# Peptides against a protein of PDB entry 6TME: the designs that were tried, part 5

Target 1, 324 residues: chain A of PDB entry 6TME
Amino acid sequence: NRLKRAYIALQAWKKAFYSDPFNTAANWVGPDVCSYKGVFCAPALDDPSVLVVAGIDLNHADIAGYLPPELGLLTDVALFHVNSNRFCGVIPKSLSKLTLMYEFDVSNNRFVGPFPTVALSWPSLKFLDIRYNDFEGKLPPEIFDKDLDAIFLNNNRFESTIPETIGKSTASVVTFAHNKFSGCIPKTIGQMKNLNEIVFIGNNLSGCLPNEIGSLNNVTVFDASSNGFVGSLPSTLSGLANVEQMDFSYNKFTGFVTDNICKLPKLSNFTFSYNFFNGEAQSCVPGSSQEKQFDDTSNCLQNRPNQKSAKECLPVVSRPVDCS
Target 2, 324 residues: chain A of PDB entry 6TME as posed
Amino acid sequence: NRLKRAYIALQAWKKAFYSDPFNTAANWVGPDVCSYKGVFCAPALDDPSVLVVAGIDLNHADIFGYLPPELGLLTDVALFHVNSNRFCGVIPKSLSKLTLMYEFDVSNNRFVGPFPTVALSWPSLKFLDIRYNDFEGKLPPEIFDKDLDAIFLNNNRFESTIPETIGKSTASVVTFAHNKFSGCIPKTIGQMKNLNEIVFIGNNLSGCLPNEIGSLNNVTVFDASSNGFVGSLPSTLSGLANVEQMDFSYNKFTGFVTDNICKLPKLSNFTFSYNFFNGEAQSCVPGSSQEKQFDDTSNCLQNRPNQKSAKECLPVVSRPVDCS

## One batch from the design tools (peptide; aimed at target 1 E197 I201 Q245)

Design b1_p9_3_s4 (made by RFdiffusion4, then SolubleMPNN; from b1_p9_3, 5 letters changed)
Fold by OpenDDE base, seed 4:
Structure b1_p9_3_s4 (fold): chain B 324 residues (1-324), chain A 9 residues (1-9)
Amino acid sequence: as target 1 above (324 residues)
Amino acid sequence: MTAAEELKA
């Protein structure tokens, strides 16, 4: 009986709670699991006459505990939302049995260990949110082989390079922010056909920006701030016909910021502060447009306020990195 | 959504 298995799983989970400040699991008593707070039942896909646990929503419950292996008995769960709790430990490998998993949100918890590779085993997964945890190590390349709508990885401890398989992603939103990613952005990035928003903020990324970024014609948000990028901005950025928010601040960029970038038709905010740019077009000057906001602070620009000293600029500007 | 909104849990 599927509900009996669900009962075993949910009781094991309740036992794994260290703290339940809102008494969320107070009514988790008895065999009627469909009445449990945060547990949602639906007719089974294979037999509409059978009721199964199809979803879990414990968002914002502030529950401290761990995910026990018995959760693998919840084989009918398609929606698993446990956002903003204090769950710790690892994601159980037994969750591989949840073959209907569609949305998996474990964000804003205390999970540790490597990337939860069990998420790669779910054939129908569309939404993956693991942000604001303590996941570490390498990002598996296979994550981008998944037909995901969104990939939230930000605020973890991921390290190493971004996989070249990123170009295979069909996600509209991808966040890498506030990790320890290093190396270059893969040239395959330009193949992300559905990308609307991508955020690289606050990593250890370096090298030149790939020219292929200019192929991201659907991107509305591109944030590469707070990294170690070098060289000039690619001229191909003029191809970002739909970009609204663009941030390259807090890098080591050099060269000239061109009209072709600052006159992008949908551009509303372009921040290129805290770099080593030595020139900008008039269209890039803050206050030059009422419709666009620019920030050119702390560059190597002449006749602009709040720029770096000549002493700081000269060593970098005189040795531009050739990205060609 | 803005990048800032997407980053917040």
Scores: peptide ipSAE 0.042, ipTM 0.791, DockQ to the pose 0.434
OpenDDE base, seeds 1, 2, 3, 5: peptide ipSAE 0.047, 0.051, 0.046, 0.048; ipTM 0.793, 0.796, 0.789, 0.794; seeds 1, 2, 3, 5 fail the geometry check

Design b1_p9_4 (made by RFdiffusion4)
Pose (drawn by RFdiffusion4):
Structure b1_p9_4 (pose): chain A 324 residues (1-324), chain P 9 residues (1-9)
Amino acid sequence: as target 2 above (324 residues)
Amino acid sequence: SSAREEALH
């Protein structure tokens, strides 16, 4: 009995609810699971006459609990939204049985430990949001082999390198911000198809920017701020024909900012503050344009306000890194 | 809001 399996799964889950501030599971009684709050039923994909539990949405319920293995019984679920709860522990391996999983959002919870690799087992997965948890350790490179449209990893404790496989991703948005990633951005980044938004804010990345970034001609947001990148901005960045937001602030970049970048057509907000740039094109000057917003604070630029001292600048400015 | 704008919060 199909809905009985859903009943057991949801009752096993209620048992694990230690605190439910909004009494969200108050009506989770009896066998009519489709009437349970946050449970969403629909016709079976292969038979419109059969009723199935197809979605779970408890966004913002602030429930403290954990996900028991019995949730593996919800075999028809394709949508799982639990943003802003207090679900703790790990994602049960039994969730590999949810073969129709399409969008999985466990953002802003209390999950911990290694990357939830059960997500790699779902053949229809398109949206994966694990941001704002305590996941840590290495990132499974094979994640970028899945045909994910969106990958949100920001605000965890992931470590080590960006996988070389990133160029295989078909994702339109990928976030890495606020982890402990290290090393270089892979040269394969130029092979990412469909990429519109990529966010690296606040990691431990370094090395020079790969010239292959310039191949991302559909990118509208490229934010590499608060890392440790060195070298000059690659001249290939003129290929970012669609970039609207570009932020390289808080790095160790040196050299010139040219109009090759500052005059990009759709570029409206270009922040390159807190680097070691010793020259900039006139068109790159903040306050100079009514359409474009620039920020050059704390660089090594003559005749500009709030720059680094000459004392701090000369050692770094006179010793540019050979990107080789 | 975009993912970047959210990351800035």

Design b1_p9_4_s1 (made by RFdiffusion4, then SolubleMPNN; from b1_p9_4, 6 letters changed)
Fold by OpenDDE base, seed 4:
Structure b1_p9_4_s1 (fold): chain B 324 residues (1-324), chain A 9 residues (1-9)
Amino acid sequence: as target 1 above (324 residues)
Amino acid sequence: LSAYELEKL
């Protein structure tokens, strides 16, 4: 019964392929779906005597097509990996029937429409990868209420603000990069207790960095480059005891880059180029350390190479944004 | 099938 439903689903999907350049679905013939390339079976959780389709792996198959609603018949699938294809359209709402979904990777495809809210219906989801698509609109706040380990949203068309619920996330990795997010980073960010890596690159984020970033004790990568952030770097950044990679480049930051930041114990790379910083501690100077790499290019620093002109600096530096 | 790819950022 379960494998029969899987057969119906997989045959419907094969029919939805416009191009299969590697002939991945060439052996998708007959009732033995467990022999299908990229289809993986396992004993059912509720009955170990029953074999079910537990996983799909079509990564890097370059398949053009869409996801038909019949995929909702794959009710035992926990792993769905279809990255690096040319699937288009929307994620079917019928996938809400896949209640065992654990890892969902549809990255590097041609998916469109709003955030796939069907992902919110999966109670056991741990990994969500929807990066490198054309998803648009606002991010639903409820995504961060889920007990996810990883959330990859980068290289899409998401707009609006980052939800305040981000602080509820248990994810170790979250990417927002290369979207159209706007507004401030929520102060609740400091509550992300498991966060290791967060990437904001290339959005329209603005305002001051929240002081609460300094509470992210487990963060190893913090990249806020290519945004519209203003003000000084929070003094609380001295609390980032495990940060290795930090990037604030291509913003509108002002003020002084302090020893407390540049002497962070695990800091390996700190890029603060292309801002309006008007001073830096000696420990922040490129070449001051053998174990750390710094980039102070294109700021308003005195006695440093490759800085902005006084004409460019004066209008910004003379009007510092007070973040207090 | 537990391999999650982290290749693209």
Scores: peptide ipSAE 0.051, ipTM 0.817, DockQ to the pose 0.150
OpenDDE base, seeds 1, 2, 3, 5: peptide ipSAE 0.048, 0.046, 0.049, 0.050; ipTM 0.813, 0.809, 0.811, 0.818

Design b1_p9_4_s2 (made by RFdiffusion4, then SolubleMPNN; from b1_p9_4, 4 letters changed)
Fold by OpenDDE base, seed 5:
Structure b1_p9_4_s2 (fold): chain B 324 residues (1-324), chain A 9 residues (1-9)
Amino acid sequence: as target 1 above (324 residues)
Amino acid sequence: MSAYEESLL
């Protein structure tokens, strides 16, 4: 009986709670698991006459505990939303049995260990949110081979390079922000055919921006702020026909910020502050447009306010990194 | 608001 297995799983999970401040699991008593708070039943896909546990929603329950291996008995779960709790430990490998997993949100918890590779085993996964945890180590390249709509990785401890497989991603939103990613952005990034938003904020990324970024015709948000990027902005950024929000602040960029970038047709906000740019087009000057907001603060620009000193600029500006 | 920002809600 599928509901009997669900009962075993849910009772094991209740036992794995250290704290349930809102008494969310108070009604998790007896065999009627479909009455449990945060447990949602639906007709099974293979037999509409059979009721199964299809979803878990424990969002914002502030539950402290861990995910026991018995959760692998929830084989009919397609939606698993447990964000904003205090769950700790690792994501159980037994969750590989949840072959219907469609949305997996464990964000804003205390999960640790490597990337939960069990997520790679789910053939139908569309939404992966693991942000605001303590996941560490390498991002598996295979994550981008999956047909995901959204990938939230931000605010973790991921390190190493961004996989070159990123170009295979069909995701509209990908977040890398606030990790320890290093190396260059892969040139394959330009192959992300469905990308709308990509966020690299606050990593240890370096090198030149790949020219292939300019191929991201559907991107509306591109944030590469707070990294170690060098060189000039690629001239191919003029291809970002739909970009609305663009941030390159807090890097080591040099060179000239061109009209072709600042005149992007959908650009509403362009922040390039805290770099070493030594020139900008008139169209890039803050206040030059009513429709666009620019920030050129703390660069090496002449006749602009709030710029770096000549002493700070000269060593960097005189030695521009050639990205060609 | 970006989807990134909205998803934090």
Scores: peptide ipSAE 0.125, ipTM 0.841, DockQ to the pose 0.363
OpenDDE base, seeds 1, 2, 3, 4: peptide ipSAE 0.042, 0.050, 0.084, 0.040; ipTM 0.795, 0.796, 0.821, 0.789; seed 1 fails the geometry check

Design b1_p9_4_s3 (made by RFdiffusion4, then SolubleMPNN; from b1_p9_4, 5 letters changed)
Fold by OpenDDE base, seed 3:
Structure b1_p9_4_s3 (fold): chain B 324 residues (1-324), chain A 9 residues (1-9)
Amino acid sequence: as target 1 above (324 residues)
Amino acid sequence: LSAYELELL
């Protein structure tokens, strides 16, 4: 019975393919769905004597098509990997029936519409990858109430503010890059206990960096480049004991880049170029360390190469934003 | 079953 439902779902999906350049679904014929290319069967969790479709892997198949509502019949699927295709339309709400969903990767496709809120209905979801799509609108705050290990949102059309619920996230990796997010980074960010990597690149984020970033003791990658951030770097960034890669480039930061930041013990790359910094510690100077790379290009630094003109600097440096 | 695959950023 379960495999019959899977057959109905998979045949409906095959009919929803507009192009299959690698003939991936060529063998999707007949009732033996476990022999289908990219379909993986396993013993059911509730009855080990019954085989069920437990996984889909169509990664890199270049398939053009859409996800039909009949995919909601794949009720035993825990792994759904369909990245690097040309699937379009929306994620079907019928996928709410896939209560075992553990990894959901629809990255690098042509999906549109709002955030796929069906992902919030999956109680066991650990990995959510929706990057490189055309998803739009607000990020639901409830995404961070889920016990996710990774949240990939980059290269979409998401807008509005980052939810304050971010501090509840247990994710090790979170990407916001290349969206339309606006407003400040929430102060609750410092509550992200398991965070290793966070990327904000290429948004419309603004305001001061919250001091609470310095509480992210396990962060190895922190990238806030290509935004509208203002003010000085928080002195609390000296608390980033494990940061290896840090990027604040292409913002509107002012003030002095301190020795305490540039001497972070695991720091290997620190880029703070294309800002309005008016001073840096000697430890921040490019070439001052053999183990660390720095970029101070296009700031308001004295006696450094490739800096902004006094005409560009004066209007900004003379009006520093107070972040206190 | 297939493992989760990370794409390059």
Scores: peptide ipSAE 0.060, ipTM 0.816, DockQ to the pose 0.131
OpenDDE base, seeds 1, 2, 4, 5: peptide ipSAE 0.048, 0.044, 0.048, 0.050; ipTM 0.814, 0.800, 0.811, 0.813; seeds 4, 5 fail the geometry check

Design b1_p9_4_s4 (made by RFdiffusion4, then SolubleMPNN; from b1_p9_4, 6 letters changed)
Fold by OpenDDE base, seed 4:
Structure b1_p9_4_s4 (fold): chain B 324 residues (1-324), chain A 9 residues (1-9)
Amino acid sequence: as target 1 above (324 residues)
Amino acid sequence: LSALELEKL
């Protein structure tokens, strides 16, 4: 009986709660698991006469606890939303039995350990949110081989390089922000056909921006701020026909910010502050447009306010990194 | 910036 297995799983989970401040699991009593708060039942896909647990929603429940291995008995769950709790420990490998998993949100918790590789075992996964946790180590390259719509990785402890497989991703949104990623952005990034938003904020990324970024025709948000990027902005950024928000601030960029970038047709905000740019086109000057906001603060620009001193600029500007 | 915010699903 599928509901009997669900009962065992949910009762094991209730026992794994250390604190339930909203009494969310107070009604988690008896065999009628479909009446449990945050438990949603639907007809099984293989037999519409059989009712199964198809979803869990415990978002914003502030529950302290862990995910017990018995959750692997919830084999019919397609939606698993447990964000904004205080769940700790690791994601159980037993969740590999949840072959219908479609959306997995464990964001804003206290999960630790390596990337939850069990997520790679779910053939139908479309949404992966693991942001605002303490996940660490390398990102597995296989994550981008999955047909995901969204990948939220921000505010973790991930390290090492971004996998070259990123170019295979079909995701519209990918966040890397506030991790410890290092190395270059892979040139394969330009192959991300469905990408709308990508965020690299606050990592240890370095090297030159790949020219292939200019192939991201559907990108509306591109944020690479607070990294160690060097060299000039690629001239191919003129290909970002749909970019609205672009941020390159707090890097080590040099060279000239061109008209071709600042005149992008949908550009609303372009921040390139806190770099070593030594020139900008008139179209890049803050206040040059009513429709566009620019920030050129703390560069090496002449005749602009709030720039770096010549003493700070000269050592960097005189030694431009060749990205060719 | 929107992508960093916790969406209430």
Scores: peptide ipSAE 0.049, ipTM 0.817, DockQ to the pose 0.287
OpenDDE base, seeds 1, 2, 3, 5: peptide ipSAE 0.041, 0.032, 0.044, 0.041; ipTM 0.763, 0.755, 0.771, 0.761; seed 3 fails the geometry check

Design b1_p9_5 (made by RFdiffusion4)
Pose (drawn by RFdiffusion4):
Structure b1_p9_5 (pose): chain A 324 residues (1-324), chain P 9 residues (1-9)
Amino acid sequence: as target 2 above (324 residues)
Amino acid sequence: PTEAQLAKS
């Protein structure tokens, strides 16, 4: 009995609810699971006459609990939204039985430990949001082999390198911000298809920017701020024909900012503050344009306000890194 | 807002 399996799964889950501030599971009684708050039924994909539990949405319920293995019984679920709860522990391995999983959002919870690799087992997975948890350790490179449209990893404790496989991703948005990733951005980044937004804010990345970034001609947001990148901006960045937001602030970049970048057509907000740039094109000057917003604070630029001292600048400015 | 703007919030 199909809905019985859903009943057992949801009752096993209610048992694990230690605190439900909004009494969200108050009506989770009896066998009519489709009437349970946050449970969403629909016709079976292969038979419109059969009723199935197809979605779970408890966004913003602030429920403290954990996900028991019995949730593996919800075999028809394709949508799972639990943003802003207090679900703790790990994602049960039994969730690999949810073979129709399409969008999985466990953002802003209390999940911990290694990357939830059960997500790699879902053949129809398109949206994966694990941001704002305590996931840590290495990132499974094979994640970029899945045909994910969206990958949100920001605000975890992930470590080590960006996988070389990133160029295989078909994602339109990928976030790495606020982890402890280290090393270089892989040269394969130029092979990412469909990429519109990529966010690296606040990691421990270094090395020079790969010239292959310039191949991302559909990117509208490229934010590499608050890392440790060195070298000059690659001249290939003129290929970012669609970039609208570009932020390289808080790095160790040196050299010149040219109009090759500052005159990009759709570029409206270009922040390169807190680096070691010793020259900039006139068109790159903040306050100079009514359409474009620039920020050059704390660089090594003559005749500009709030720059680094000459004392701090000469050691770094006179020793540029050979990107080789 | 962009994800970068949200990350900065």

Design b1_p9_5_s1 (made by RFdiffusion4, then SolubleMPNN; from b1_p9_5, 5 letters changed)
Fold by OpenDDE base, seed 3:
Structure b1_p9_5_s1 (fold): chain B 324 residues (1-324), chain A 9 residues (1-9)
Amino acid sequence: as target 1 above (324 residues)
Amino acid sequence: MTVAEEEKS
């Protein structure tokens, strides 16, 4: 019965393929779905005597097509990996029936529409990768209420503010890069206890960096480059005991880059170029350390190469934003 | 691009 439903689903999906350059679905013939390329069967959790389709892996198949609603018949699927294809359309709401979903990777496709809220219906979801698509609109706050290990949202069309619920996230990796997010980073960010990597690159984020960033003790990568952030770097950044890669480049930051930031114990790369910083500690100067790499290019620093002109600096530096 | 941004399954 379960394999028959899977057969119906997989045949509907094959019919939804417009192009299969590698003939991945060439063997998708007949009732033996467990022999299908990219289809993986396992004993059912509720009955070990029953074989079910537990996983799909069509990564890098360059398949053009869409996800038909019949995929909702794959009720035993826990792993769904279809990255690096040319699938288009929306994620079917019928996938809400896949209550065992554990890893969902639809990255590097041509999916459109709002955030796939069906992902929020999966109680056991741990990995969500929807990056490199054309998803748009608001990010639902509820995404951060889920116990996810990783959340990949980068390279989409998401807009509006980052939800304040971000502080509830238990994810180790979160990417927002290359979207249309606006507003400030929520102060609740400091509550992300398990965070290792967070990336904000290339959005429309603005305002001051919240002091609470300094509470991210486990963060190894913090990239806020290519935004509209203003003010000084929070002094609390000295609390980032494990940060290795830090990037604040291409913003509108002002003030002084301090020793307590540049001397962070695990810091390997710190890029603060293309801002309006008017001073830096000696420990922040490129070439001052053999263990650390710094970039101070295109700021308002005195006696440093490749800085902005006084004409560019004066209007900004003379009117520093007070973040207090 | 960061490692997290580029990583694929």
Scores: peptide ipSAE 0.039, ipTM 0.772, DockQ to the pose 0.282; fails the geometry check
OpenDDE base, seeds 1, 2, 4, 5: peptide ipSAE 0.037, 0.034, 0.039, 0.036; ipTM 0.783, 0.776, 0.771, 0.782; seeds 1, 2, 4, 5 fail the geometry check

Design b1_p9_5_s2 (made by RFdiffusion4, then SolubleMPNN; from b1_p9_5, 4 letters changed)
Fold by OpenDDE base, seed 2:
Structure b1_p9_5_s2 (fold): chain B 324 residues (1-324), chain A 9 residues (1-9)
Amino acid sequence: as target 1 above (324 residues)
Amino acid sequence: MTEAEKEKS
């Protein structure tokens, strides 16, 4: 009986709770698991006459505990939303049995260990949110081979390079922010067909921005701030016809910020502060437009306020990185 | 913080 298996799983999970401040699992008593708070039943896909646990929603429950291996008995679960809790430990490998997994949200928890590779085993996964955890190590390249709509990785402890497989991603939103990613952005980034938002904030990324970024015609948000990027901004950024928010602040960029970038048709906010830019077009000057906001603070610009000293600029500006 | 970084409700 599928509901009997679900009962075993849910009772094991309740036992794995250290704290339930809102008494979310208070009604998790007896065999009627479909009445449990945060448990949602639906007709089974293979037999509409059979009721199964199809979803879990424990978002914002502030539950402290761990995910026991018995959760692998929830074989009919397609939606697993447990964000904003205090769950700790690792994602159980037994969740590989949840072959219907469609949306997996474990964000804002205390999960540790490597990337939860069990997520790669789910053939129908469309949404992956693991942000605001303590996941560490390398990002598996295979994550981008999956047909995901969203990939939220921000605020973790991921290290190593961004996989070149990123270009295979069909995700509309990808977040890398606030990790320890290093190396260059892969040139394959330009192959991302459905990308709307990509965020690299606060990593150890370096090198030149790839010209292929300019192929991201549907991107509305591009944030590469707080990294170690060098060289000039690619001229191909003029191809970002839909970009609204663009941030390159807190890097080591040099060269000239061009009209072609600052005149992007949907650009509303462009921050390029805290770099080593030595020139900007008039269209890039803060206050030059009523429709666009710019920040050119702390560069090497002439006749602009709040710029770096010549002493700070000269060593960097005199040694421009050739990105060709 | 971008909207993409924020928790979903």
Scores: peptide ipSAE 0.068, ipTM 0.839, DockQ to the pose 0.304
OpenDDE base, seeds 1, 3, 4, 5: peptide ipSAE 0.051, 0.050, 0.054, 0.052; ipTM 0.811, 0.819, 0.819, 0.811; seed 3 fails the geometry check

Design b1_p9_5_s3 (made by RFdiffusion4, then SolubleMPNN; from b1_p9_5, 6 letters changed)
Fold by OpenDDE base, seed 3:
Structure b1_p9_5_s3 (fold): chain B 324 residues (1-324), chain A 9 residues (1-9)
Amino acid sequence: as target 1 above (324 residues)
Amino acid sequence: MSVAEEEKS
């Protein structure tokens, strides 16, 4: 009996709660698991006469505990939302049995260990949110082979390089922010056909921006701030026909910020502060447009306020990195 | 800057 298995799983999970401040699991008593708070039942896909646990929603419950291996008995779960809790430990390998998993949100918890590779085993996964945890190690390249709509990885401890397989991703939103990623952005990034938002904030990324970024025709948000990028901005950025928010601040960029970038048709905010740019087009000057906001603070620009000193600029500006 | 970065479901 599927509901009996669900009962075993949910009771094991209740026992794994160290704290339940809102008494969310107070009614988790008896065999009627479909009445449990945060548990949602639906007719089984293979037999509509059978009721199964299809979803879990414990968002914002502030529950402290861990995920026991018995959760693998919830084989009919397609929606698993447990964000904004205090769950710790690792994601159980037993969750590989949840072959219907469609949305997996464990964000804003205390999960640790490597990337939860069990997520790669789910053939129908569309939404993956593991942000605001303590996941560590390298990102498996296979994550981008999956047909995901969104990939939230920000605010973790991921390290190493961004996989070149990123170009295979069909995700509209991908976040890498506030990790320990290093190396260059892969040139394959331009192959992300459905990308709307990508965020690299606050990593250890370096090198030149790949020219292929200009192929991201659907991107509305591109944030590469707070990294170690060098060289000039790619001229191909003029191809970002739909970009609205763009941030390159807090890097080591040099060269000239061109009209072709600042005049992008949908551009609303462009921040390129805290770099080593030595020139900008008039269209890039803050206050030059009522429709666009620019920030050129702390560069090596002449006749602009709040710029770096010549002493700070000269060593960098005189040795521009050639990205060709 | 990015809503996606800070958004919690």
Scores: peptide ipSAE 0.037, ipTM 0.769, DockQ to the pose 0.332
OpenDDE base, seeds 1, 2, 4, 5: peptide ipSAE 0.037, 0.037, 0.036, 0.038; ipTM 0.771, 0.777, 0.767, 0.778; seeds 2, 5 fail the geometry check

